# Peptides against a protein of PDB entry 6B4E: the designs that were tried, part 24

Target 1, 295 residues: chain A of PDB entry 6B4E
Amino acid sequence: TNFDKISKMFWHYKDKIAQIKQDIVLPIKKADVNVRNLLSRHKRKINPKFGQLTNSNQQLFKIQNELTQLINDTKGDSLAYHWILNFIAKAVVHQAETEVRVKPESALPLGKLTLYLLVQFPELQELFMARLVKKCPFVIGFTCEIDTEKGRQNMGWKRNNENKWEDNTSYDERMGGILSLFAIITRLQLPQEFITTTSHPFPIALSWHILARICNTPLNLITNTHFVILGSWWDAAAVQFLQAYGNQASKLLILIGEELTSRMAEKKYVGAARLRILLEAWQNNNMESFPEMSP

## One batch from the design tools (peptide; made by RFdiffusion4, then SolubleMPNN)

Design b1_p10_6_s3 (from b1_p10_6, 3 letters changed)
Fold by OpenDDE base, seed 3:
Structure b1_p10_6_s3 (fold): chain B 295 residues (1-295), chain A 10 residues (1-10)
Amino acid sequence: as target 1 above (295 residues)
Amino acid sequence: LPPPEAPPMP
């Protein structure tokens, strides 16, 4: 694992976030009043759609179509189009932070919707990835120290209005929610209408990178959060990961579930204990996946 | 042994 390359990738996306602010978010505030009004109306229509997802494919398809129409309405203005996509990227990640963290299985409909949008609107891909890396650097296997304020900020820790850091549980749950969404996206098959014309934008290989990079991370940088997000990933994608890479996948699951947890046993991390339980369930031929969505 | 950085080639 070349950690210098991972660091460069991390900072690339941090720079992208700054670029998005300068080139998309700030300029729209100076745009024509009609454009601003259009975007405000669209924002109000789009925002509730993510919370309207259920375990129903019919409901998913309805929402996909509604969002597609709303996004297409902005294509006549490039700045408006990119602004609405950036808004969607932020909204999807926010949904992962709030709803997926408390109901992990909700990552499935959200992931299906997101993957559809990523393929329909390719410009969303970089906007979404930048937002993911900013909020949850674990999606690219990036880790730094959190003993400094800058380190915590880089790892996606939030402060409240009183400049107090969020509690460890809140951080762990948010990271788990975001990673669950990303893991789901990596293991989903492209919709039938795209499978022959488009490559998967965030394939299962990205899950491999997450696991491998965490396994190779210096042990002094490994925290409870690493194990929490590995557990979240496991629930979301372990079954499909094994299907994709077979014996090699099995070796990597053993590395995270057995070897990494054993090396960190002295820390008595709650996340590590949960990951051990998941490993044991798998060893007993009881690996579970999220239920498939209803028609 | 550290896991490979990249997945195996199909």
Scores: peptide ipSAE 0.250, ipTM 0.891, DockQ to the pose 0.221
Fold by OpenDDE base, seed 4:
Structure b1_p10_6_s3 (fold): chain B 295 residues (1-295), chain A 10 residues (1-10)
Amino acid sequence: as target 1 above (295 residues)
Amino acid sequence: LPPPEAPPMP
């Protein structure tokens, strides 16, 4: 693992966030009133759709079609198009932070929707990844110290209006929610209509990178959150990961579930305990995945 | 041994 490269990736996406603000978000405020009105209307129509997802594929397809139409309405104006995609990127991540964190299985319909949009609108990919990395650097296996304010900020910790950091549980849950979504995306098959024409934008290989990079992270930087997000990843993608990489996947699952947890046993991390339980369940042939969606 | 950075071929 080349941590210098990972750091460069992290900062690349941080810079991308700044660029998005400069080149997309701020300029739209000065755009023609008709464009601003259009985007405001579209925003209002788009925003509730993520919460309308259920365990139904039929409902998913309905929402996919509705969003596709709404996004296509903006394609005549490049700035408007990129603005709406950036809005969607933010909204999806927000949904992961709020809904997926409390109902992890909701990552499946959200992930399917997101993957569809990422393929249908390729310009969403960089916008979405930048937002993911900003909010949850774990998605690229980035870790830094959190003993400083800047370190915490880099790792996606939030402060309230009183300048108080969020509690550990809240942070862990948010990171878990975001990581669950990303994990789901990496293990989903492309929609049938895209299989022959497009490569998967965030393939299962990215899950490999997450696990490998965390395993290689200096132990002094490993926190409870690392184990929490690994557990979230496990629930979301372990079955499919094993299917993809077979014996090599098994080795990596053992590495995170047994070796990494054992190395950190003295910390008595709750997340590590859960990950150990997941490992044991797998060893007993009881590995579970999220239920498939209804037709 | 640290896991390889890159995944094996599926």
Scores: peptide ipSAE 0.249, ipTM 0.894, DockQ to the pose 0.226
Fold by OpenDDE base, seed 5:
Structure b1_p10_6_s3 (fold): chain B 295 residues (1-295), chain A 10 residues (1-10)
Amino acid sequence: as target 1 above (295 residues)
Amino acid sequence: LPPPEAPPMP
C-alpha cells in the first residue's frame, strides 16, 4: 500500500471541494433571478425524494424517473446543471449520515438510486466522490491521526456551534452510514440499460482497496471507527465480495475479522467485538446480506 | 502477510 498516493488522492478531493465552492456554489448566488428560482424549486422537489425510497424496485424506478426529469430541466445552463448535481451529491451523503446511520439496510435502495444517477449523469461522479472523501475518508482507505484539531477535521469530525467535537458514537454511526452506502454502490451491478455501454464507476475493486488499506494502516492509527465501518461494510457487501473474489476474498475477510481484531484486542473496541461476531457467523455458514428489494 | 493493494485480476 502506497500511503503517499492515498494522501494525494485525499487532498485532491479536498481541493475539489474548494473548487466546487468557488466555481459552482458561489457563482450561482449571482446568477439570474430566473435561474435561482428554478434551482430553488428543483431543490425543494429533489430533496424529499431520497426519503421516499422503500424496499420496492417499482418505487425506486419512479423516483429515478422523477429525478432524471428534474435534472434534465437544468441542462440548458451548465452552471445550473452542475449546481443541481452538487446538491444531489450532498443530499445523498446527508441521507447516508442520517437514515442509513439508523437503518443500514436502507443503503440498498439509496445505493441503487445513486448508482443510476452516477451513470446517467457522469458529471456527478467527481462531485459525489469529493463529498464522500471529505465526509468519510475511509471510502478511499485514508487514515490520519486524530490527536490534533486538523487531524480530526481531516477525518470528518464535526464541531458544534460551541466548537465542541461530536461524540464518538455519533461520529462512528455517521461514518458507518456513509461507508454502508459506498459499499453497496461498489457491489451493485449496473442497471440493465447501461451494462453494455458503460463501465461501473465505483466497482467492487474499491471495496478491496478499503479493506487492504485498512489492514495495512499503522496500528497506532487504528481506532474503534475502523472496526465500525468494517462491520458496516461487511453487512453491506461481504457476500458479494466473496462471490467476486472467491478464495482471495476469504483471506482478506479473515485478515480483518481475525488478524486485525486480534492485534487490537488490548483496546477492547466495541466495533472489533462486533466484527468478530460477524466473522464467527460466517465461519458457521451464516453470513447474511441485506434483503433483496421487492419488484 | 499484508494483503495486496490491488485486487486479483478477474
Scores: peptide ipSAE 0.252, ipTM 0.893, DockQ to the pose 0.217
Fold by OpenDDE base, seed 2:
Structure b1_p10_6_s3 (fold): chain B 295 residues (1-295), chain A 10 residues (1-10)
Amino acid sequence: as target 1 above (295 residues)
Amino acid sequence: LPPPEAPPMP
């Protein structure tokens, strides 16, 4: 694992966030009133759509079509188009932080919707990844120390209005929610209409990178959060990961479930205990995945 | 042994 390369990737996306603010978010405030009004109306229509997802594919397709139409309405103005995509990227990640954290299986419909949009609107890909990395650096296997304020900020820790850091449990749950969404996206097949014409933008290989990079992370940087997000990943993608890479996948699952947990046993992390339970369930031929969506 | 950084070829 080349950690210098990972760090460069991390900072690339941090820079991208700053660029988005300067080139998209701030300029739109000075845009024509008609454009601003259009975007305001579209924002109000788009925002509730993510909460309207259910375990129904029919409902998913309806929302996909509605969002596609709303996004297409902005294509006449490049700035407006990029602004609405950036808004969507933020909204999807926010949904993962709030809903997926408490109902992990909701990552499946959200992931399907997101993957569709990422393929339908390729410009969303960099906007979405930048937002993911900012909020949850674990999606690219980045870890740094959290003994400093800057380190905590880099790892996606939030402060409230009183400058108090969020609770460890809140942070763990948010990271788990975001990673669940990303894991789902990586293990989903492309929609049927795209499978022959385009490559998967965030393929299962990215799940491999997450696991491998965490396994190679210096032990002094490993926290309970690492085990929590590995457990979230496991629930979301372990079955499909095994299908994709077979015996090599098994080796990596054993590394995170057995070896990494054993090396950190003295810490008595609750997340590690859960991951151990998931490993044992798999060893007993009881690996579970999220239920498939209804037609 | 640390896991390989890149996944095996599918």
Scores: peptide ipSAE 0.246, ipTM 0.893, DockQ to the pose 0.214

Design b1_p10_6_s4 (from b1_p10_6, 3 letters changed)
Fold by OpenDDE base, seed 4:
Structure b1_p10_6_s4 (fold): chain B 295 residues (1-295), chain A 10 residues (1-10)
Amino acid sequence: as target 1 above (295 residues)
Amino acid sequence: EPPPVAPPMP
């Protein structure tokens, strides 16, 4: 694992966030009133759509179509188009932080919707990845120390109005929610209409990178959160990961489930204990995934 | 980026 490369990638996306603010968000505030009004209306229509997702593919397709129309309405103005995509990127990640956090299986419909949008609107890809990395650096296998305020900020920790850091459980759950979404995206097949014409924007190989990079992370930087997000990833993608990479996948699952947990046993991380349970379930031929959505 | 195992074969 080239950690310098990962760090450069991390900071690339941090810079991208700053660039988005400067080149997309701020300019819209000075845009024509008609454009601002259009975007305000669209924002209001788009925002609730993510919460309207259910375990129904029919409902998913309905929402996909509605969002597609709303986004297409902005294509005549490049700035407006990028603004609405950035809004969507933020909204999707927020949904992961709130809903997926408490109901991991909700990552499946959200992931399907997101993947559809990422393919339908390629410009969303960089906007979305930047937001993901900002909120959850684990999606690219980035880790830094959290003994400093800057380190915690880089790792996506939030402060409240009293300038207190969020509690560990809250952070772990948020990271797990975001990672679950990303994991789902990586293991989903492209929609039928795109499978022959487009490559997967965030393929299962990115799950490999997450696991491999965490396994190679210096042990002094490994925290409970690492195990929590690995558990979240496992629930979201382990079955499909095994299907994709076979024996090589098995080796990597053993590395995270057995070797990494064993190396950190002295810490008695709750997340590690859960990951061990997942490993044992797999060893007993009882690996589970999220149920498929209804028609 | 070298993984801790052989590279995947997607």
Scores: peptide ipSAE 0.025, ipTM 0.708, DockQ to the pose 0.227
Fold by OpenDDE base, seed 3:
Structure b1_p10_6_s4 (fold): chain B 295 residues (1-295), chain A 10 residues (1-10)
Amino acid sequence: as target 1 above (295 residues)
Amino acid sequence: EPPPVAPPMP
């Protein structure tokens, strides 16, 4: 693991966020009133769609089609198009922070929708990844110290209106929700209409990177959150990860589930305890995955 | 994708 490379990637996406603000978000505020009105209407129509997802593929396809039409309506103006995609990127991550956080299995329909949009609208990929890294650096295996305000900010900690940091539980749950979504995306197959023409934008190899990078992270930087997001990843993708990489996947699951938890046992992290439970369930041939969606 | 080599623990 090259941590310098990971840090460079982290800061690349931080720069991308700044660029998005400068080149997309701020310019729209000065755009023609008709464009602003269009985007306001579209935003209002798009935003509730993510909450309308269910465990139904039929409902998913309906929402995919509706969103596709709404996004296509903006393509006549490049700035408007990129603005709406950036809005979608933010909305998807927000849905992970709120809904997936409390209902992890909701990551599956959300992930399917997101993957479809990422392939259908390739310009969404960089916008989405930048937002993910900003909100949850764990998606690229980035970790820094959180003993400073800047460190906490870099790791995606939020402050309320009173400048008070969010509590540890809230942070852990948000990170878990976001990571669940990303994990699902990495293990999903492309929709049939794209499988022969397009490569997967965020393939299962990215899950490998997450696990490997966390395993190689200096132990003094490992926190309860690391174990929480590993548990979230496990629920979301462990079965498919084993299918993809076989024995090598097994070795890596043992590294995170047994060796990493053992090395950190003195800390008595609740997240680590949960991860050990998941490991034990697997060892007892009882590894579970999210149920498939209904027709 | 060919399976990568599992990294060692530090």
Scores: peptide ipSAE 0.027, ipTM 0.715, DockQ to the pose 0.109
Fold by OpenDDE base, seed 1:
Structure b1_p10_6_s4 (fold): chain B 295 residues (1-295), chain A 10 residues (1-10)
Amino acid sequence: as target 1 above (295 residues)
Amino acid sequence: EPPPVAPPMP
């Protein structure tokens, strides 16, 4: 694992967030009133759709079509188009932070929707990844110290209006929610209409990178959160990961489930205990995946 | 055999 490259990638996306603010978010505030009104209406229509997802593919397809139409309405203005995509990127990540964190299986319909949009609108890919990395650096296997305010900020910790850091449980669950979404995306097949024409924008190899990079992270930087997000990843993608890489996948699952947990046993991390349970379930031929969606 | 640190080749 080349941590210098990971760090460069992390800061690339941090810079991208700043660029998005300067080139997309701020300029739209000074755009034509008709454009601003259009975007305001679209925002109001788009935002609730992520919460309208269910375990139904029929409902998913409906929402996909509705969002596609709404996004296409903005293509006549490049700034408006990029603004709406950035809004969607933020909204999807927010949905992961709030809904997926409390109902992990909701990552599946959300991930399917997101993957569809990422392929249908390629410009969403960088916007989405930048938002993911900002909110949850674990998606690229980035870790830094959290003993400083800057370190915590870099790792996506939030502070309230009273400048108090969020509690550990809140942070862990929020990171787990985001990582669940990303994990789902990496293990989903492209929609049928894109399989022969487009490559997967965030393929299963990115899940490999997450696991491998965490395994190679200096132990003094490993926290409970690492185990929490690994558990979230496991629930979301372990079955498909094993299908993709076979014995090599097994070795990596053993590394995170057995070796990494053992090395950190003295910390008695709750997340590590859960990951151990997942490992044991797998060893007993009881690895579970999220249920498939209904028609 | 050491565990892989990168995705195996297809």
Scores: peptide ipSAE 0.023, ipTM 0.695, DockQ to the pose 0.223
Fold by OpenDDE base, seed 5:
Parts: structure tokens; sequence; C-alpha cells
Structure b1_p10_6_s4 (fold): chain B 295 residues (1-295), chain A 10 residues (1-10)
């Protein structure tokens, strides 16, 4: 694992966030009133769509079509188009932070919707990845110390208006929710209409990178959150990961479930305990996946 | 990092 490369990737996306603010978000505030009104109306129509997802593929396809139409309506103005995609990127991540964190299986319909949009609108990919890395650096296997304010900020910790850090449980749940979404995206197949024409923008190989990079992270930087997000990943993608990589996948699952948890046993992390339970379930031929969506 | 074995193409 080349941690210098990972760090460079992390800061690349941090810079991208700053660029988005400067080049997209701020300029739109000075745009023509008709453009601003259009975007306001579209924002109001788009935002509730993510909460309308269910375990139904029919409902998913309906929402996909509705969002596609709304996004296409902005293509006549490049700035408006990029603004609406950035809004969607933020909204999807926010949905992961709020809904997926409390109902992990909701990552499946959200992930399917997101993957569709990422392929249908390629400009969304960098906007989405930048938002993911800012909010949850674990998606690229980045870890830094959290003993400093800057370190906590880099790892996606939030402060309230009184400059108080969020509680550990809230942070863990948010990270787990975001990671669940990303894990789902990596293990989903492209929609049928794109399989022959487009490569997967965030393939299962990225799940491999997450696990491998965490396994190679210096132990002094490993926290309960690492185990929480590994557990979230496991629920979201372990079955498909095994299908993809076979024996090599098994080795990596054993590394995170047995070896990493054992090395950190003295810390008695709750997330690690859960991960060991998942490992044991697998060893007993009881590995579970999220239920498939209805037709 | 061992190169990710190419996921079986769907």
Amino acid sequence: as target 1 above (295 residues)
Amino acid sequence: EPPPVAPPMP
C-alpha cells in the first residue's frame, strides 16, 4: 500500500471541494434570476426523490426517469447543469448520513439510483467522489491521526455551533452509512443498458482497496470507526466480494475479521466485536446479504 | 497490494 499516493488522492479531492465552491456554487448566486429560479424549482423537486426510494425496482425506475428529466432540463446552461449535479452529489451523501445510517439495507436502492446517475451523467463522478472523500475518507482507505483539530476535520468529524465535536456514536454511524452506500455501488452491476458501452465508474476493485489499505494502516491509527465501517462494508458487499475474488477475497476477509481484530483486542472496540461475529457467522456458512429488491 | 483479481465481468 502506497500511503503517499492515498494522501495525494485525499488532498486532490479536498482541493476539488474548494474548486467546486469557487467555480460552481458561488458563481450561481450571481447568475440570471431565471436560472436561479429554475434551479430553485428543480432543487425542490429533486430533494424528496431520494426519500421516496423503496425496495421496489419499479419505484426505482420511476425515480430514475424523473431525475433524468429534471437534470436534462438544466443542460442548456453548463453552470446550471454542474450546479444541479453538485447538489445531487451532496444530497445522496446526506441521505447516506441520515437514512442509511439507521437502515443500512436502504443503501441498496440508493446505490442503484446513484450508480445509474453516475453513468448517465459522467460529470457527476468527480463531484460525488469529492463529496464522499470529504465526508468519509475511509472510502479511499485514507486515515490520519485524530488527536488534533485538523486531523479530526480531515477525517470528517463535525463540530456544532458551539465548536463541540459530535459524539463518537454519531460519527461512527455517519461513517458507516456513507461507507455502506459506497460499498453497495462498488458491488452492483451496471444497468443492462450500459453494460456494453460503459465501464463501471467505481468497481469492486475499490472495495479491495478499502480493505487492503485498512489492513496496512499503522495500528496506532486504527480506531473503533475502522471496525464499524468494515462491518458496514461486510453487510453491504461481502457476499459479492467473495463471488468476485474467490479465495483471495476469503484471505482478505480473514485478515480484517480475525487478524486485525486480534491485533486490536486490547482496545475492546465494540465495532471489532461485531466484526468478529460476522466472521463467525461466515465460518458457520451463514453469511448474509441485503435482500434483493422486488421487480 | 495484490492486483485486484478482475471481478468476473457480469
Scores: peptide ipSAE 0.023, ipTM 0.685, DockQ to the pose 0.076

Design b1_p10_7_s1 (from b1_p10_7, 4 letters changed)
Fold by OpenDDE base, seed 1:
Structure b1_p10_7_s1 (fold): chain B 295 residues (1-295), chain A 10 residues (1-10)
Amino acid sequence: as target 1 above (295 residues)
Amino acid sequence: PLPEVPVIPK
C-alpha cells in the first residue's frame, strides 16, 4: 500500500470539490434566467426520486427512466448538465447519510440506481467520487488522525451551528451508510444494456482496496469507525467479494475480522465486536447478504 | 503488507 498515492488521491478529490464550486455551482448563478429556472424545476423533480426507491426493480426502472429524461433535458447546456449531475451526486450521498444509515439494505436499490446513472452519464463519475471522498474518505481507504480539527474535517466529521462536533455514533452511522452504498456499487453488475459496451466504473477491486488499505493502516489511526464501516461493507458486499476472489477474499476477510479486531481488542470497540460476530457467522456458514430486489 | 489489488480475480 502506497499511502502517499492514497493521500494524493484524497487531495485530488478535495480539490475537485473546490473546482466544482468554482466552475459549476457558482457560474450557474450568473447563467440565463431560463437555465436557472429549468434547473430549479428539475432539482425539485429529481430530489424526491431517491426516496421513492423500494425493493422493486420495476420501481427502480421507472425512476431510472424518469431521471434519465430529466438529465437529458439539460444536455443542451453543458454547464446546466454538469450542474444537475453534481446535484445528483450530492443527493445520492445525502441519501446514504440519512436513509441507508438507518436502513442499510436500502443501499441496494440506491446503488443500482446510482450505478446506472454513472454509466449512462459518465461525467457523473468524478463528481460522485469527489463527493464520496469528501464525505467518507474510507471509500478510498484514506485515514488520517482526528486529534485535530483539520484531521476531523478531512475525515468527514461535521460540526453543528454551535461548532460542536457530531457525536461518535452519528459519525459512525453516516460513514457506514455512505460506505454501504459504495460497497454495493462495487459489487453490482452493470445493467444488461451496458455490459458489452462499457467497463464498470467502480469495480469490485475497489472493495479490495478499501479492505487492504485499512489493514495496512497504522494501528494508532484505527478507530471504531473503521470497524463500523468494515461491518457495513461486509453486509453489503462480503458474499459477492468472496465469489469474485475466492481464497484471496477469504484471507482478507479473516485479516479484518480476526487479525485486525484482535490487534485492537484492548480498545473494546463496539464496531470490532460486531465485525467479529460477522466473521463467526461466516465461519458457521451463515454469511448473509441483502435480499435481492423483487421484479 | 497486503496487496493493493487482487492478484487473480475469479
Scores: peptide ipSAE 0.033, ipTM 0.709, DockQ to the pose 0.126
Fold by OpenDDE base, seed 5:
Order: structure tokens, then sequence, then C-alpha cells
Structure b1_p10_7_s1 (fold): chain B 295 residues (1-295), chain A 10 residues (1-10)
């Protein structure tokens, strides 16, 4: 693991967030009134769509089509198009922070929708990844110390209006929700309409990176959150990960479930305890995946 | 080929 490369990637996306604000978000405020009105209408129509997802593929396809139409309406203006995609990127991550954190299985329909949009609108990919890395650096296996204000900010910690950090449980759950979404995306197959013409934008190899990079992270930087997000990843992708990499996947699951948890046993992390339970369930031939969606 | 090889520090 090249941590210098990971750090450079992290800061690249942090800088991208600033660039997006300067070059996309702020300029729209001074755009033509017709453009602003268009975007306002579309924002209002797009925002509720994510909450309309269910375990139904039929419903998913309906929403995919509706969003596609709405996004296509903006393509005549490059700035408007990028603005609406950035809005979608933010909305998807927000949905992960709120809904997926409390109902992890909801990551499946959300992930399918997101993957579709990422392929249909390639410009969404960098916008989405930038938002993911800002909110949850774990998606690229980045970790830094959280003993400083800047360190906590870099790792996605939030402060309230009283300038107090969010509680550990809230942070853990948010990170777990975001990571669940990303994990799902990495393990999903492309829709049939794209599979022969397009490469997967965030393939299963990125899940391998997450696990490997966490295993390679200095132990003094490993926290309960690392185990929480590993557990979230496990629920979301472990079955498909094993299917993809076979024995090599098995070895890596043992490394995170047994070796990493054992090395951190003195910390008595709740997330680590859960991960060991998941490992044991797998060893007893009881590994589970999220329920498949209905037709 | 696998993208990375994990090594857990001692």
Amino acid sequence: as target 1 above (295 residues)
Amino acid sequence: PLPEVPVIPK
C-alpha cells in the first residue's frame, strides 16, 4: 500500500470540492433567470426521487427513467448540467448518511440507481467520488489521526452549532451508511444495456483496496469506526466479494475478521466484536447477503 | 492480479 498516493488522492478530491463550489455552484447564482428557474424546478423534482426507492426493480426503473429525463433537460447548458449532477451527487451521499445508516439494505436500490446514473452520465463520477471522499475517506482507504481539529475534519467529523463534535455513535453510523452504499456499487453488475460497451466505474477491486488499505493502516490510527465500516462493507458485499476473488477473498476476510480484530483486542471495540461475529457466522456457513430486489 | 497485498503491522 502506497499511503503517499492515497493521501494525494484524498487531497485531490478535497480540492475538487473547493473547485466545484467556485466553478459550478457559485456561478449558477449569477446565471440567466431561465437557467436558474429550470434548475430550481428540476431540483424539486429530483430530490424526492431517492426517497421513493423500494425493493422493487420496477420502481427502480421508473425512477431511473424519470431522473434521466430530468438530467437530459439540462444538457443544453454545460454549467447547468454539471450543477444538476453535483446536486445529485450530494443528494445520494446524503441519502446514505440518513436512510442507509439506519436501514443498510436500502443501499441496494440506492446503489443500483447510483450506478446507473454514473454510467449514463459519466461526468457524475468525479463529482460523486469527490463528495464520497470528503464525507467518508474510508472509501479510498484513507486514514489520519483525529486528535486534532483538522484531523477530525479531514476524516469527515461534523460540528454542531455550538462548535461541538458529533457523538461517536452518530459518526460511526454515518460512515457505515456511506460505506455501505459504496460497497454495494462496487459489487453490482452493470445493467445489461451497458455491460458490453462500458467499463464499471467503481469495480469490485475498489472493495479490495478498502480492505487491504485498512489492514495496512498503522494500528495506532485504527479506531472503532474502522471496524464499523468493515462490518457495513461485510453485510453489503462479502458474498459477492468471495464470488469475485475466491480463495484470495477468503484470506482477506480472515485478515480483517480475525487478525485485525485480534491485534486490537485490548481496545474492546464494539465494532470489532460485531466483525468477529460476522466472521464466525461465515465460518459456520451462515454468511448472508441483502435480500434480492423484487421484479 | 489483485490490486494490493495487505500486511497488518505488528
Scores: peptide ipSAE 0.041, ipTM 0.734, DockQ to the pose 0.730
Fold by OpenDDE base, seed 4:
Structure b1_p10_7_s1 (fold): chain B 295 residues (1-295), chain A 10 residues (1-10)
Amino acid sequence: as target 1 above (295 residues)
Amino acid sequence: PLPEVPVIPK
């Protein structure tokens, strides 16, 4: 693992966020009133769609079609198109931070929707990844120290209007929610209409990166959050990960579930304890996965 | 192919 390269990637996406604001978000404020009105209406229609997802594929397909239409309505104006995609990227991550954090299985329909949109609208990919990395650097296996204000900011910690940091539980849950979504995306098959013509934009190999990079992270940088997000990943993707990589996947699951937790045992992290439980369930041939969605 | 090999340092 080349952590210098990972850091460069991290900062690339941080810079991308700034670029998005400068080149997409701010310019729209000065755009033609008709364009602004269009985007305002579309924003209002798009935003509730993510909360309308259920365990139903029929409902998913309905929402996919509705969003596709709404996005296509903006393609006549490149700036408007990129603006709406950026909005969607933000909304999806926000949904992970709020809904998935409390109901992890909701990551499945959200992930399916997101993957569809990522393939249907390739320009969404960089916008989405930038937002993910900003909010949850764990998605690319980036870790830095959080003993400084800048370190905490880089790792996605939020401060309120009174400059108070969010509590540890809130941070852990948000990171877990976002990571769950990303994990789901990496382990999903492309929709049938794309599987023969398009490469997966965020394939299962990216899950391998997450796990491997965390295992390679200096132990002094490993926190409870690392174990929380590993647990979230496990629930979301462990079964499919084993299917994808077989014995090699098994070795990596043992590394995170047994070796990494053992190495950090002195910290008595709650997240590590949960990961141990997940490992034990697997050892007892009882690895659970999110149920498949209904037709 | 697996992109990188995990190592847990001692």
Scores: peptide ipSAE 0.047, ipTM 0.761, DockQ to the pose 0.693; fails the geometry check
Fold by OpenDDE base, seed 2:
Structure b1_p10_7_s1 (fold): chain B 295 residues (1-295), chain A 10 residues (1-10)
Amino acid sequence: as target 1 above (295 residues)
Amino acid sequence: PLPEVPVIPK
């Protein structure tokens, strides 16, 4: 693992966030009134769609079609198009922070929708990844110290209006929610309409990166959060990960479930304890996955 | 090919 390259990638996306603000968000405020009105209407229609997802593929396809039409309505204006995609990127991540954190299985329909949009609208990919990395650097296996304010900010910690840091549980849950969504995306197959013509934008190999990079992270930087997000990843993608990489996947699961938890046993992390339980369930041939969606 | 090989420091 080359952590210098990972750091460069992290800062690339941090810079992308700043660029998005400068080149997309701020300029739209000066755009033609008709464009601003269009985007306002579309924003109001798009935002509730993510909460309308269920375990139904029929409902998913309906939402996909509706969003596709709404996004296509903006393609006549490049700035408007990029603005709406950036809005969608933010909305998806927000849904992960709020809904997926409390109902992890909701990551599946959300992930399917997101993957469809990422393929249908390729310009969404960089916008989405930038937002993910800003909110949850774990998605690329980035870790830094959190003993400083800047370190906490880099790792996605939030402050309230009184400048107080969020509590550890809130942070852990948010990171878990976001990571669950990303994990789901990496393990999903492309929709049938794209599978022969398009490569997966965020393939299962990115899950491998997450696990491997965490295993290679200096132990003094490993926190309870690392184990929490590994547990979230496990629930979301472990079954499919094993299917994809076979024995090599098995070795990596043992590394995180057994070796990493053992190395950090003195810390008595709650997240580590849960990961051990997941490992034991797997060893007893009881690895579970989210249920498949209905027709 | 696998993208990385994990090694937990001793």
Scores: peptide ipSAE 0.037, ipTM 0.717, DockQ to the pose 0.701

